# Peptides against a protein of PDB entry 3T7K, part 36

Target 1, 248 residues: chain A of PDB entry 3T7K
Amino acid sequence: KAEKILARFNELPNYDLKAVCTGCFHDGFNEVDIEILNQLGIKIFDNIKETDKLNCIFAPKILRTEKFLKSLSFEPLKFALKPEFIIDLLKQIHSKKDKLSQININLFDYEINGINESIISKTKLPTKVFERANIRCINLVNDIPGGVDTIGSVLKAHGIEKINVLRSKKCTFEDIIPNDVSKQENGGIFKYVLIVTKASQVKKFTKLINDRDKNETILIVEWNWCVESIFHLNVDFTSKKNVLYQKK

## One batch from the design tools (peptide; aimed at target 1 T22)

Design b2_p19_6_s1 (made by RFdiffusion4, then SolubleMPNN; from b2_p19_6, 7 letters changed)
Fold by OpenDDE base, seed 4:
Structure b2_p19_6_s1 (fold): chain B 248 residues (1-248), chain A 19 residues (1-19)
Amino acid sequence: as target 1 above (248 residues)
Amino acid sequence: DEYREKVEEDLKNVKELPD
């Protein structure tokens, strides 16, 4: 069926998209449309796997979903597109209008608002955002909304190698892991990096660390600090936004 | 358009990570 539909075109584009969707196409596509998309070089996956070499995200806008956040770690993210790309494409293909010589859909017309070329270009960098920021090992409180597994998975996708989950109520200094990175002269290296949810946790962890390791650098942030860093593919250490405690 | 209508619904039902 898909072949018959596409036979009316003299040339078919190969978009070379390996994509996931978030905030759209939850029910997927019908069998004919899936085959059409596949023939156009558009493969849509249900889940993110590194082996699939994903290069595209479909979303109506910037979303704080696991898929969207992880898509910014693709190597590279070639396109972040609105679902209207697929909708308009399929509409043109299914149109009964005369022999269209070519499908006239420009990917650049469907860019997600706020995902600009500057962001896309950063996904071509050889390092991940937190790797560039010298954040390798973090401490994450166990009561984080969204769950430690999901949050941890996103953070790992962006270059955090080790996530230590802290039991906030029972945590001692010995439970806190250092951010074991080689001291590079030009980068704000924090020995202790913590993601917390409550002011009480800030007080607790700052006390624990300062009592045992008084002269060490500490960065305590909210999850939103990580999200903003991901959305910009840059860690801004000059910003106090979503920073709960900082000791340089 | 069937897909367009569904996109609006899907956006409403999307599971975003909390703040």
Scores: peptide ipSAE 0.632, ipTM 0.964, DockQ to the pose 0.914
OpenDDE base, seeds 1, 2, 3, 5: peptide ipSAE 0.631, 0.629, 0.630, 0.629; ipTM 0.963, 0.963, 0.963, 0.963

Design b2_p19_6_s2 (made by RFdiffusion4, then SolubleMPNN; from b2_p19_6, 9 letters changed)
Fold by OpenDDE base, seed 4:
Structure b2_p19_6_s2 (fold): chain B 248 residues (1-248), chain A 19 residues (1-19)
Amino acid sequence: as target 1 above (248 residues)
Amino acid sequence: DEYRKKVEKDLENTIELPD
């Protein structure tokens, strides 16, 4: 069926998209539309797997979903597109109007607002955002909304190698892991990096660290600090936004 | 457009990671 529909076109584009969707197409596509998309070089996957070499995300806007956040770790993310791309594409293909020699849809017309070329270009960098920021090992409180597994998975996708989950009520200083990075001269290296949810946790962890390891560098942030860093593919250490405690 | 309507609904039903 898809072949018959596409036979009316003299040339078919190959978009070379390996994509996931978030905030759209929850029900997927019918079999014919999937076949059409596949013939146009558009492969849509249900889940993110590194082996699939994903390079595209479909979303109506910037979303704080696991898929969207992880898509910014694609190597590279070539396109972040609105679902209207697929909608308009399928509409044009299913249109009974005259022998369209070519599909005339430009991917660049469907960019997600806020995902600009500057962001896309950063996904071509050989390093991940937290790797560039010298954040390799973090401490994450166990009561984080969204769950430690989901949050941890996102953080790992962006270059955090080790996530230590802290039991906020029972943790001691010995439970806190250092951020083991080589002292690079030009970068703010924090020995202890923690993601917390409450002011009480800030008080607790700052006390534990300062009592046992005086004069060490500490960065305590909210999850939003990570999200903003991901959305910009840059860690801004000059910003106090979403930073709960910082000791240089 | 059926897909467009579904997209709007899907967006409304999207679970984002909390702040």
Scores: peptide ipSAE 0.637, ipTM 0.964, DockQ to the pose 0.929
OpenDDE base, seeds 1, 2, 3, 5: peptide ipSAE 0.635, 0.634, 0.632, 0.634; ipTM 0.963, 0.964, 0.963, 0.964

Design b2_p19_6_s3 (made by RFdiffusion4, then SolubleMPNN; from b2_p19_6, 9 letters changed)
Fold by OpenDDE base, seed 4:
Structure b2_p19_6_s3 (fold): chain B 248 residues (1-248), chain A 19 residues (1-19)
Amino acid sequence: as target 1 above (248 residues)
Amino acid sequence: DEYRKKVEEDLKNTKELPD
């Protein structure tokens, strides 16, 4: 069926998209449309796997979903596209109008608002955002909304190697892991990096660390600090936004 | 457009990670 539909075109583009969707196409596509998309070099996957070499995200806008956040870790993310790309493409293909010699859809017309070339270009960097920021080991409170597994998975996708989950109520100093990175001269290296949810946790962890390791650098942030860093593919250590405690 | 309507619904039903 798809072949008969596509036979109306003299030339078919190969978009070379390996994509996931978020905030759209929850029910997927019908079998004919899937085959059409596949023949156009558009492969849509249900889940993110590194082996699939994903290079595209479909979403109606910037979303704080696991898929969207992880898509910014693709190597590279070639395109972040609105679902209207697929909708318009399929609409043109299914149109009964005369022998269309070519499919005239420009991918750049469907860019997600706020995902610009500056962001896309950063996905071509050899390092991940937190790796560039010298954040490799973090402490994460166990009561984080969204769950430690999901949050941890996103953070790992962006270059955090080790996530230590802290039981906030029972945690001692010995439970807090250092961010074991080699002291590079030019980067704000924090010995202790913590993601917390409550002001009480800030008070607790700052006390625990300062009582045992008084002269060490501490960064305590909210999850939003990580999200903003991911969305910009840059850690801004000059910003106090979503920083709950900082000791340099 | 059926897909367009579904996108709007899907967006409403999307679970974002909390703040």
Scores: peptide ipSAE 0.672, ipTM 0.968, DockQ to the pose 0.914
OpenDDE base, seeds 1, 2, 3, 5: peptide ipSAE 0.670, 0.670, 0.670, 0.671; ipTM 0.967, 0.968, 0.967, 0.968

Design b2_p19_6_s4 (made by RFdiffusion4, then SolubleMPNN; from b2_p19_6, 9 letters changed)
Fold by OpenDDE base, seed 1:
Structure b2_p19_6_s4 (fold): chain B 248 residues (1-248), chain A 19 residues (1-19)
Amino acid sequence: as target 1 above (248 residues)
Amino acid sequence: DEYREKVEKDLKEVKELPD
């Protein structure tokens, strides 16, 4: 059926999209539309797997979803597109009125607001955002909203290698892991990096670390610090936004 | 049109990670 529908076009584009969706198309597509999209080189996946070599995300806007945040770790993310791309594409294809010799839909007309070429270009870098920031091992409190697994998965996608989950009420200094990175000549390395949710945790961890490992560098941030870093694909150590404690 | 209406609904129902 898809072949019959597409037969009216002399030339079909190959968009070469391997995509996930967030905030749109939760119910998926009908069988005919899926086949149409596939013939146009648009493959939609339900979940993110590295083996699928995903290069695209569909979303109506920038979202703080696991899928959206992880999409910025694609290698590379070629396109971040609004769902209207698919909607308009399918509409044009199903339209009987226009004897269109070709499909006239340009991907660049459907870019998600706020995901510009500067962001896209950074996804082509050989390193991940936290890797570039010399953050490889972090401490994460167990009571983080969204759950340690989801948050941890996002962080790992962006270059954090080890996530130590701290039991905020019972943890001791011995439970805190150092950020084991070799001192690069020009980059400030924090020995202890922690993601926390409460001011009480800041007080606790700063005391534990300062009492046992004096004069070490400490970075304590909120989850939003990570999110902002991901959305910009850059860690700005000059910003105090979402930083709860910093010792250089 | 079918997908447009659904997209609006999906956006409202999407689960974002909290602050």
Scores: peptide ipSAE 0.618, ipTM 0.961, DockQ to the pose 0.929
OpenDDE base, seeds 2, 3, 4, 5: peptide ipSAE 0.613, 0.615, 0.618, 0.616; ipTM 0.961, 0.961, 0.961, 0.961

Design b2_p19_7 (made by RFdiffusion4)
Pose (drawn by RFdiffusion4):
Parts: structure tokens; C-alpha cells; sequence
Structure b2_p19_7 (pose): chain A 234 residues (1-94, 102-181, 189-248), chain P 19 residues (1-19)
């Protein structure tokens, strides 16, 4: 059936996209529209799996969804495209000349896309390997944790903030000895006291979640930035 | 569909919490 629709075309382009959508197409399209996209070398997965080697993201804009943040750890991310690409493409299908250049997500330029080819992840480059994360983090630890691990963090230690003792805190073994992601000023005081009591001469970095988000959007951890840094001892 | 609504609501929640 989709072949009949496509039988009208002398030649079909191979867009070669393995993509997820975020902020769009939250189920699929109709079955015909889906089979057409595959015939054009466009495959859209429901969720991100490391072994599918996704290279594209469809989104109306830069978003803070798990999918958009994880797309910045594709190996490599080749295309970040507005949904209008698929829309214009299917409109024309129903010769094919829709291109991959008229549909960039504004704010995601080549300089950032290109960093996804780097042989390292953003937090791996920053020597942030093992972190502690408060259990009350907005978005929940499982998701935030998945995003951070997708960006080079190997160990996520979750701290019940009210209950945790110094012994629960894991060092950042790879440089900050202790890295914590927190929500409340009430947590900064408790953790600096605990660590200063038990490991006085060591280094500490305490940041908000937004510090990690900015680092991902820039694919760079800027240690000279005070933005979203709640406490540091270096 | 129901699935599309659920996925959309989940992503909107994340955007609100993480912004």
C-alpha cells in the first residue's frame, strides 16, 4: 500500500535517520506514513537504546526532556531536526526534494553537534565520575540518574538527605573528592559539615541539577562558572 | 491515542520540573 504511494516516484532518497522524537509524535503516525518513512531510510524508535545507534532527534526546540538531554550523547548526534521535516516530507509524498538543512532546531549549532563525536562524555571529560544525588531530586533519581550516566557518570549514589551519614557518601574516584547534586540549602549545610568534620582537607563540589543541564546543553563543564554552584572547596 | 497523551504529559512534567 505504501509501495503504491511510492511507486509514483522515480527514485527515493535515503535520509539515513535513526531518530527519537521528544515534544512531538508521541505515539507514531498512521501505518502508511510509517512504512513510507522506512522506505526513505527514516526509522523512529520509541525509546533510546544504546545499541540502536540513534543519530537524530526530532524536537520543536531545545527541550529539557530526558530524550533531548540524552540525544546529546548520541555517538554521534548528526541531526537535530524540527518536526516540520517529517511533516513537509509526508506532505510532499502524499519528485522528493525535502532537505536536511532547512529544519535545524534553533540554538543547536554545528559546534555543539560536533562535540558528540568526541571520544569522551561531557562529565567524563570533567573528571566527574562518581556522584551523590539527593533522593528528593525533581524528576526522580532513576531518570536523572539515567541522563547523567548517559553523559559519562559511572556511579550514582543516592542519598536520603534527612537520614544519611558521612559513611553513605561516596568519593568521586577517577579533581573534586566529593561531588553532590542537591535541592535544598538545608542539604548544603548538612553535607559540608559532615564532610568537613570527617575529611577536612579534601575537596567538595555541591551543585544544583541545573548545573548538569547547562553542562549538557553546552557539552562542556565550565568550572569557572558560579551559576548553579552552591558550594565549592578547592 | 491514550499512549500519546500519557507520553506527552510525562514529557511536559519533566520540562516543568527540570526548568
Amino acid sequence: KAEKILARFNELPNYDLKAVCTGCFHDGFNEVDIEILNQLGIKIFDNIKETDKLNCIFAPKILRTEKFLKSLSFEPLKFALKPEFIIDLLKQIHQININLFDYEINGINESIISKTKLPTKVFERANIRCINLVNDIPGGVDTIGSVLKAHGIEKINVLRSKKCTFEDIIPNDVIFKYVLIVTKASQVKKFTKLINDRDKNETILIVEWNWCVESIFHLNVDFTSKKNVLYQKK
Amino acid sequence: STLAKENKEKEEKQIKEWS

Design b2_p19_7_s1 (made by RFdiffusion4, then SolubleMPNN; from b2_p19_7, 9 letters changed)
Fold by OpenDDE base, seed 5:
Structure b2_p19_7_s1 (fold): chain B 248 residues (1-248), chain A 19 residues (1-19)
Amino acid sequence: as target 1 above (248 residues)
Amino acid sequence: SEKAKKRKAEEEEQEKLWS
């Protein structure tokens, strides 16, 4: 059926998109439309898997969803597009009136606002954002909104190798893991990195660490510190935004 | 679809929680 619909076009574009959707197309697509999209080089996946070599995200705007945050870890993210791209494309294809010899839809007309070329270019880097920041191992409190699994998955996508979940009420110093990175000359390495939700946790963990491992470097941040770092694909250690405690 | 509703709800919750 898709072939018959597309046969009216003299030339078909190949968009070469391997995409996920967030904040749109929750109902998915019918079989015919999926076949049409596939013939145009557009493959839409339900979930993010590294093996699929995803290069595109569809979303109405910048979102803080798991899928959107993870899309910024694609290697590379080629396009971040509004759902209207697919909508307009399918409308043109299904239109009976237009003896269109060609599909005239440009991907660049459908870019998500705020995802600029600078962000896209950083997804071509050989390293992930937290890898570049020398953050390999983190401590995460168990009471974090959204759950440790989801947050952990996002962080891992962006280069964090090990996530230690802390039971905030019961944890001791021995439960806190160090960020095991080789000292590079250019600084910015914290021995202890923690993501917390409450001021009481800051007080607890700072005391535990300072009492047992004096003079070590500590970074305690909110989840928003991670989100902002992901959105910029850069960790700004000069910023105090969303930093709850820092000891250099 | 129940699956679609669940996905939408999960995404909306994430967006709300992390905004």
Scores: peptide ipSAE 0.421, ipTM 0.919, DockQ to the pose 0.876
OpenDDE base, seeds 1, 2, 3, 4: peptide ipSAE 0.418, 0.420, 0.378, 0.419; ipTM 0.919, 0.919, 0.910, 0.919

Design b2_p19_7_s2 (made by RFdiffusion4, then SolubleMPNN; from b2_p19_7, 10 letters changed)
Fold by OpenDDE base, seed 3:
Structure b2_p19_7_s2 (fold): chain B 248 residues (1-248), chain A 19 residues (1-19)
Amino acid sequence: as target 1 above (248 residues)
Amino acid sequence: SAKAKLREEEEKLQEKLWS
């Protein structure tokens, strides 16, 4: 069926998209449309796997979903597109009235607002955002909304190698891991990096660390600090936004 | 319509987004 539908076109574009969807197309696509998309070089996957070499995300806007956040770690993310791309494409293809010899859908017309070329270009960098920021090992409280597995997975996708989960009420200083990175001349390195959910945790962890390991650098942030860093593919250490405690 | 479905999906998702 797909071949018959596409036969009316003299030339078919190859979009070369390997994509996941978030916030759209929850019901998926019918078999015919999947085949049509495949013939146009558009492959949509259910989940993110590194082996699939994903390069595209479909979403209505910037979202805080796991898929969206991880898409910014693609190597590279070539396109972040609104679902209307697929909708308009399929609509044009299925249209019997339009004697269109060619498919006239431009990917660039469907970019997600806020994901610009600057962001896309950063996904071509050989390093991940937290790697560039010299954050290798972090401490994560166990009561974080979204769960430590999901949050940890996102963080790992963006270059954090070790996620240490802290039981906030029971943890001691010995449970806190240092961010073991070699000091580079141009990068602020925090020995202890923690993601917490509430002010009481800030008080607790700052006390534990300062009492046992005096004069060390500490960075305590909210999850939103990580999200903003991901959305910009850059860590801004000059910003106090979403930073709960910082000792340089 | 496809557009209406997208709007509905977005609205539902917004309720579930992390804050």
Scores: peptide ipSAE 0.021, ipTM 0.602, DockQ to the pose 0.218
OpenDDE base, seeds 1, 2, 4, 5: peptide ipSAE 0.019, 0.019, 0.020, 0.019; ipTM 0.606, 0.592, 0.613, 0.593

Design b2_p19_7_s3 (made by RFdiffusion4, then SolubleMPNN; from b2_p19_7, 10 letters changed)
Fold by OpenDDE base, seed 4:
Structure b2_p19_7_s3 (fold): chain B 248 residues (1-248), chain A 19 residues (1-19)
Amino acid sequence: as target 1 above (248 residues)
Amino acid sequence: SSMAEKRKAEEEEQEKLWS
């Protein structure tokens, strides 16, 4: 059926998109439209898997969903597109106007606002954002909204190798892991990196660390610090935004 | 579908919690 629909076009574009969707197309696509999209080199996946070599995300805008955050870790993210790309494409294809010998839809016209070439270019870097920031091992409180698995998965996608989950109420100093990175000459390496949710946790962890490992560097941040770092694909250590405690 | 609703709800919750 899709072949018959596409037969009216003399030439079909190959968009070469391997994409996930977030904030759109929750109901998916019908079989015919999936086949049409596939013939145009557009493959939509339900979930993110490294083996699929995803290069595209569809979303109406910048979102803080797991899929959106992880899409910025694609190698590279070639396109971040509004769902209107698919909508307009399918509309054009299903249109019975005989005069359309070609599909005339440009991907660049459907870019998500705020995801510019600067962001896209950073996804071509050989390293991940937290890797570049010398954050390899982090401590994550167990009561984080969204759950440690989801948060941890996002962080791992962005270059954090080890996620240590802290049981906030029962945690001792021995439960806190150091950020095991080689000391680089040019500062900015924190021995202890923690993501917390509450001011009481800041007080607790700062006390535990300072009492047992005096004079060490500590970075305690909110989840939003990670999100902002992901959105910019850069960690700004000069910013105090979403930083709850910092000891250099 | 129930799956679509679940996915939507999960994304909305994520957006709400992390905004």
Scores: peptide ipSAE 0.401, ipTM 0.913, DockQ to the pose 0.886
OpenDDE base, seeds 1, 2, 3, 5: peptide ipSAE 0.398, 0.398, 0.390, 0.392; ipTM 0.913, 0.913, 0.911, 0.912

Design b2_p19_7_s4 (made by RFdiffusion4, then SolubleMPNN; from b2_p19_7, 7 letters changed)
Fold by OpenDDE base, seed 1:
Structure b2_p19_7_s4 (fold): chain B 248 residues (1-248), chain A 19 residues (1-19)
Amino acid sequence: as target 1 above (248 residues)
Amino acid sequence: SEKAKKVKEEEEKQEKLWS
């Protein structure tokens, strides 16, 4: 059926998109439309898997979803597109009125606002954002909104290798892991990196660390610090935004 | 679908929690 619909076009584009959707198309597509999209080189996946070599995200805008955040870790993210791309494409294809010899849809007309070439270019870097920031091992409180698995998955996608989950009420100094990174000459490396949710946790962890490992560097941030870092694909250590405690 | 609803709810939850 898709072939018959597409037969009216003399030439079909190959968009070469391997995509996930977030904030849109929750109900998916009908079988015919999926087949049409596939013939146009558009493959839509339900979940993010590294093996699929995803290169595209569909979303109405920048979102704070797991999928959106992870899409910025694609290697590379080629396109971040509004769902209207698919909508207009399918609309054009199903239109009987326009004897269009060609599909005239430009991907660049459907870019998500705020995802610019600067961001896209950073996804071509050989390193991930937290890797570049010398953050390999972090401590994460167990009561973080969204859950440690989701948060951890996002962080790992962006280069954090080890996530230590802290039982915030019961943990001791011995439960806190150091960020095991060799001191680079020019980089502010924090020995202890923690993501917390409450001021009481800041007080607790700062005390535990300072009492047992005096004079070490500490970075305690909110989850939003990570999110902002991901959205910019850059860690700004000069910013105090979402930083709860830092000791250099 | 129930699956679609769950995904939507999860995404909405994420947006609210991480805003």
Scores: peptide ipSAE 0.536, ipTM 0.935, DockQ to the pose 0.876
OpenDDE base, seeds 2, 3, 4, 5: peptide ipSAE 0.522, 0.529, 0.526, 0.530; ipTM 0.932, 0.933, 0.933, 0.934

Design b2_p19_8 (made by RFdiffusion4)
Pose (drawn by RFdiffusion4):
Structure b2_p19_8 (pose): chain A 234 residues (1-94, 102-181, 189-248), chain P 19 residues (1-19)
Amino acid sequence: KAEKILARFNELPNYDLKAVCTGCFHDGFNEVDIEILNQLGIKIFDNIKETDKLNCIFAPKILRTEKFLKSLSFEPLKFALKPEFIIDLLKQIHQININLFDYEINGINESIISKTKLPTKVFERANIRCINLVNDIPGGVDTIGSVLKAHGIEKINVLRSKKCTFEDIIPNDVIFKYVLIVTKASQVKKFTKLINDRDKNETILIVEWNWCVESIFHLNVDFTSKKNVLYQKK
Amino acid sequence: SSLEERVEEDLEKEELLPE
């Protein structure tokens, strides 16, 4: 059936996209529209799996979704495209000349896309390997944890902030000896006291979640930035 | 189009990771 629709075309382009959508196309399209996209070398997965080697993201704009943040750890991310690409493409299908250049997500330029080819992840480059994360983090630890691991963090240690003792805190073994992601000033006091009591001469970095988000959007950890840094001892 | 409207609606319903 989709072949009949496509039989009218002399030649079909191979867009070669393995994409997820975020902020768009939350189910699929109709079955015809889907089979057409595959015939054009466009495959859209429901969720991100490391072994599908996704290279594209469809999104109306830069978003803070798990999908958009993880798309910045594709190997490599080749295309970050507005949904209008698929829309214009299917409109024309129903010769094919829709291109991959008229539909960039504003704010995601080549300099950022290109960093996804780097042989390292953003937090791996920053020597942030093992972190502690408060259990009350907005978005929950499972999701935030998945995003941070997708960006080079190997160990996520979750701290029940009200209950945890110094012994629960894991060092950042790879440089900050202790890295914590927190929500409350109430947590900064408790953790700096605990660590200063037990490991006085060592280094500490305590940041908000937004510090990690900014680092991902820039694919760079800027240690000279005070933005979203709650405490540091270096 | 229908897909454009859907994209707007999906965007409004999309869950962002909060600050």

Design b2_p19_8_s1 (made by RFdiffusion4, then SolubleMPNN; from b2_p19_8, 9 letters changed)
Fold by OpenDDE base, seed 1:
Structure b2_p19_8_s1 (fold): chain B 248 residues (1-248), chain A 19 residues (1-19)
Amino acid sequence: as target 1 above (248 residues)
Amino acid sequence: SEYEKKVEEDLKKTKELPD
């Protein structure tokens, strides 16, 4: 069926998209449309797997979903597109009125607002955002909204190698892991990096660390600090936004 | 299209990670 529909076009584009969707197409596509998309080089996957070499995200806007956040770790993310790309494409293909010899849909017309070329370009970097920031080992409180697994998965996608889960009520200093990064001369390296949810945790961890390791650097942030870092593909250590405690 | 109508609904149903 798809072949017959596409036969009216003299040339078919190959968009070369390996995509996931978030905030759109929850029900997927009908069989004919999937086949059409596949013939146009658009492959849509249900889940993110590194082996699939995903290069595209479909979303109506910037979203704080696991898929969206992880899409910014694609190598590279080539396109972040609104669902209207697919909708308009399929409309054009199914249109019987216009004997269009060619499909005239430009990917660049469907960019997600806020995902600009600067962001896309950063996805071509050989390093991940937290790797560039010298954050490899992080402490994460176990009561984080969204769950440790989801949050941890996002963080790992962005270059955090080790996530230590802290039982916030029961943890001691010995449970806190250092950020094991070699001192680079020009980079502010924090020995202890923690993601917390509550002011009481800040008080607890700062006390534990300062009582046992008084001279060490500490960074305690909210999850939003990580999210903003991901959305910008840059860690801004000058910003106090979402930073609960820092000791340089 | 059938897809257009669903985009808004899908967005409303989307579970974002909390703040």
Scores: peptide ipSAE 0.615, ipTM 0.960, DockQ to the pose 0.881
OpenDDE base, seeds 2, 3, 4, 5: peptide ipSAE 0.610, 0.603, 0.604, 0.610; ipTM 0.959, 0.959, 0.959, 0.959

Design b2_p19_8_s2 (made by RFdiffusion4, then SolubleMPNN; from b2_p19_8, 9 letters changed)
Fold by OpenDDE base, seed 4:
Structure b2_p19_8_s2 (fold): chain B 248 residues (1-248), chain A 19 residues (1-19)
Amino acid sequence: as target 1 above (248 residues)
Amino acid sequence: SEYEKKVKEDLEKTKELPD
């Protein structure tokens, strides 16, 4: 069926998209439309797998979903597109115009607001955002909304190598892992990096660390600090936004 | 299109990670 529909076009574009969707197309596509999209070089996957070499995200806007956040770790993310791209494409293809027509859909017209070329360009960097920030080992409280697995998976996609889950009520100093990064001369390296949810946790962890390691550097942040860093593909250590405690 | 109508609904149903 798809072949018959596409036969009216003299030339078919190859968009070369390997995409996931978030905030759109929850029900997927019908069989014919999937075949059409595949013939146009648009492959849509249900889940993110590194082996699929994903390069595209479809979303109506910037979303704080696991898929969207992870899409910014694609190597590279070539396109972040609104679902209207697919909708308009399929509309053109299904339009019964008798004349041999070309598909005239430009990907650049469908960019997600707020995902600009500056963001896209950073996905071409050889390093991940937290790797560039010298954050490789973090401590994550076990009561984080969204769950440690989901949050941890997002953080790992962005260059966190080790996530230590802290049992906030029972943890001791010995349970806190250091951020094992070689001292680079010019970079603010924090020995202890923690993601917490409550002010009481800040008090607890700062006390535990300062009582044992008085002169060590500490960064305690909210999840939003990570999200903002991901959305910008840059860690701004000058910003105090979503930073709960910092000791340089 | 059928897809266009569903996009709004899908967005509303989308579970974002909390703050």
Scores: peptide ipSAE 0.626, ipTM 0.962, DockQ to the pose 0.914
OpenDDE base, seeds 1, 2, 3, 5: peptide ipSAE 0.624, 0.624, 0.624, 0.622; ipTM 0.962, 0.962, 0.962, 0.962

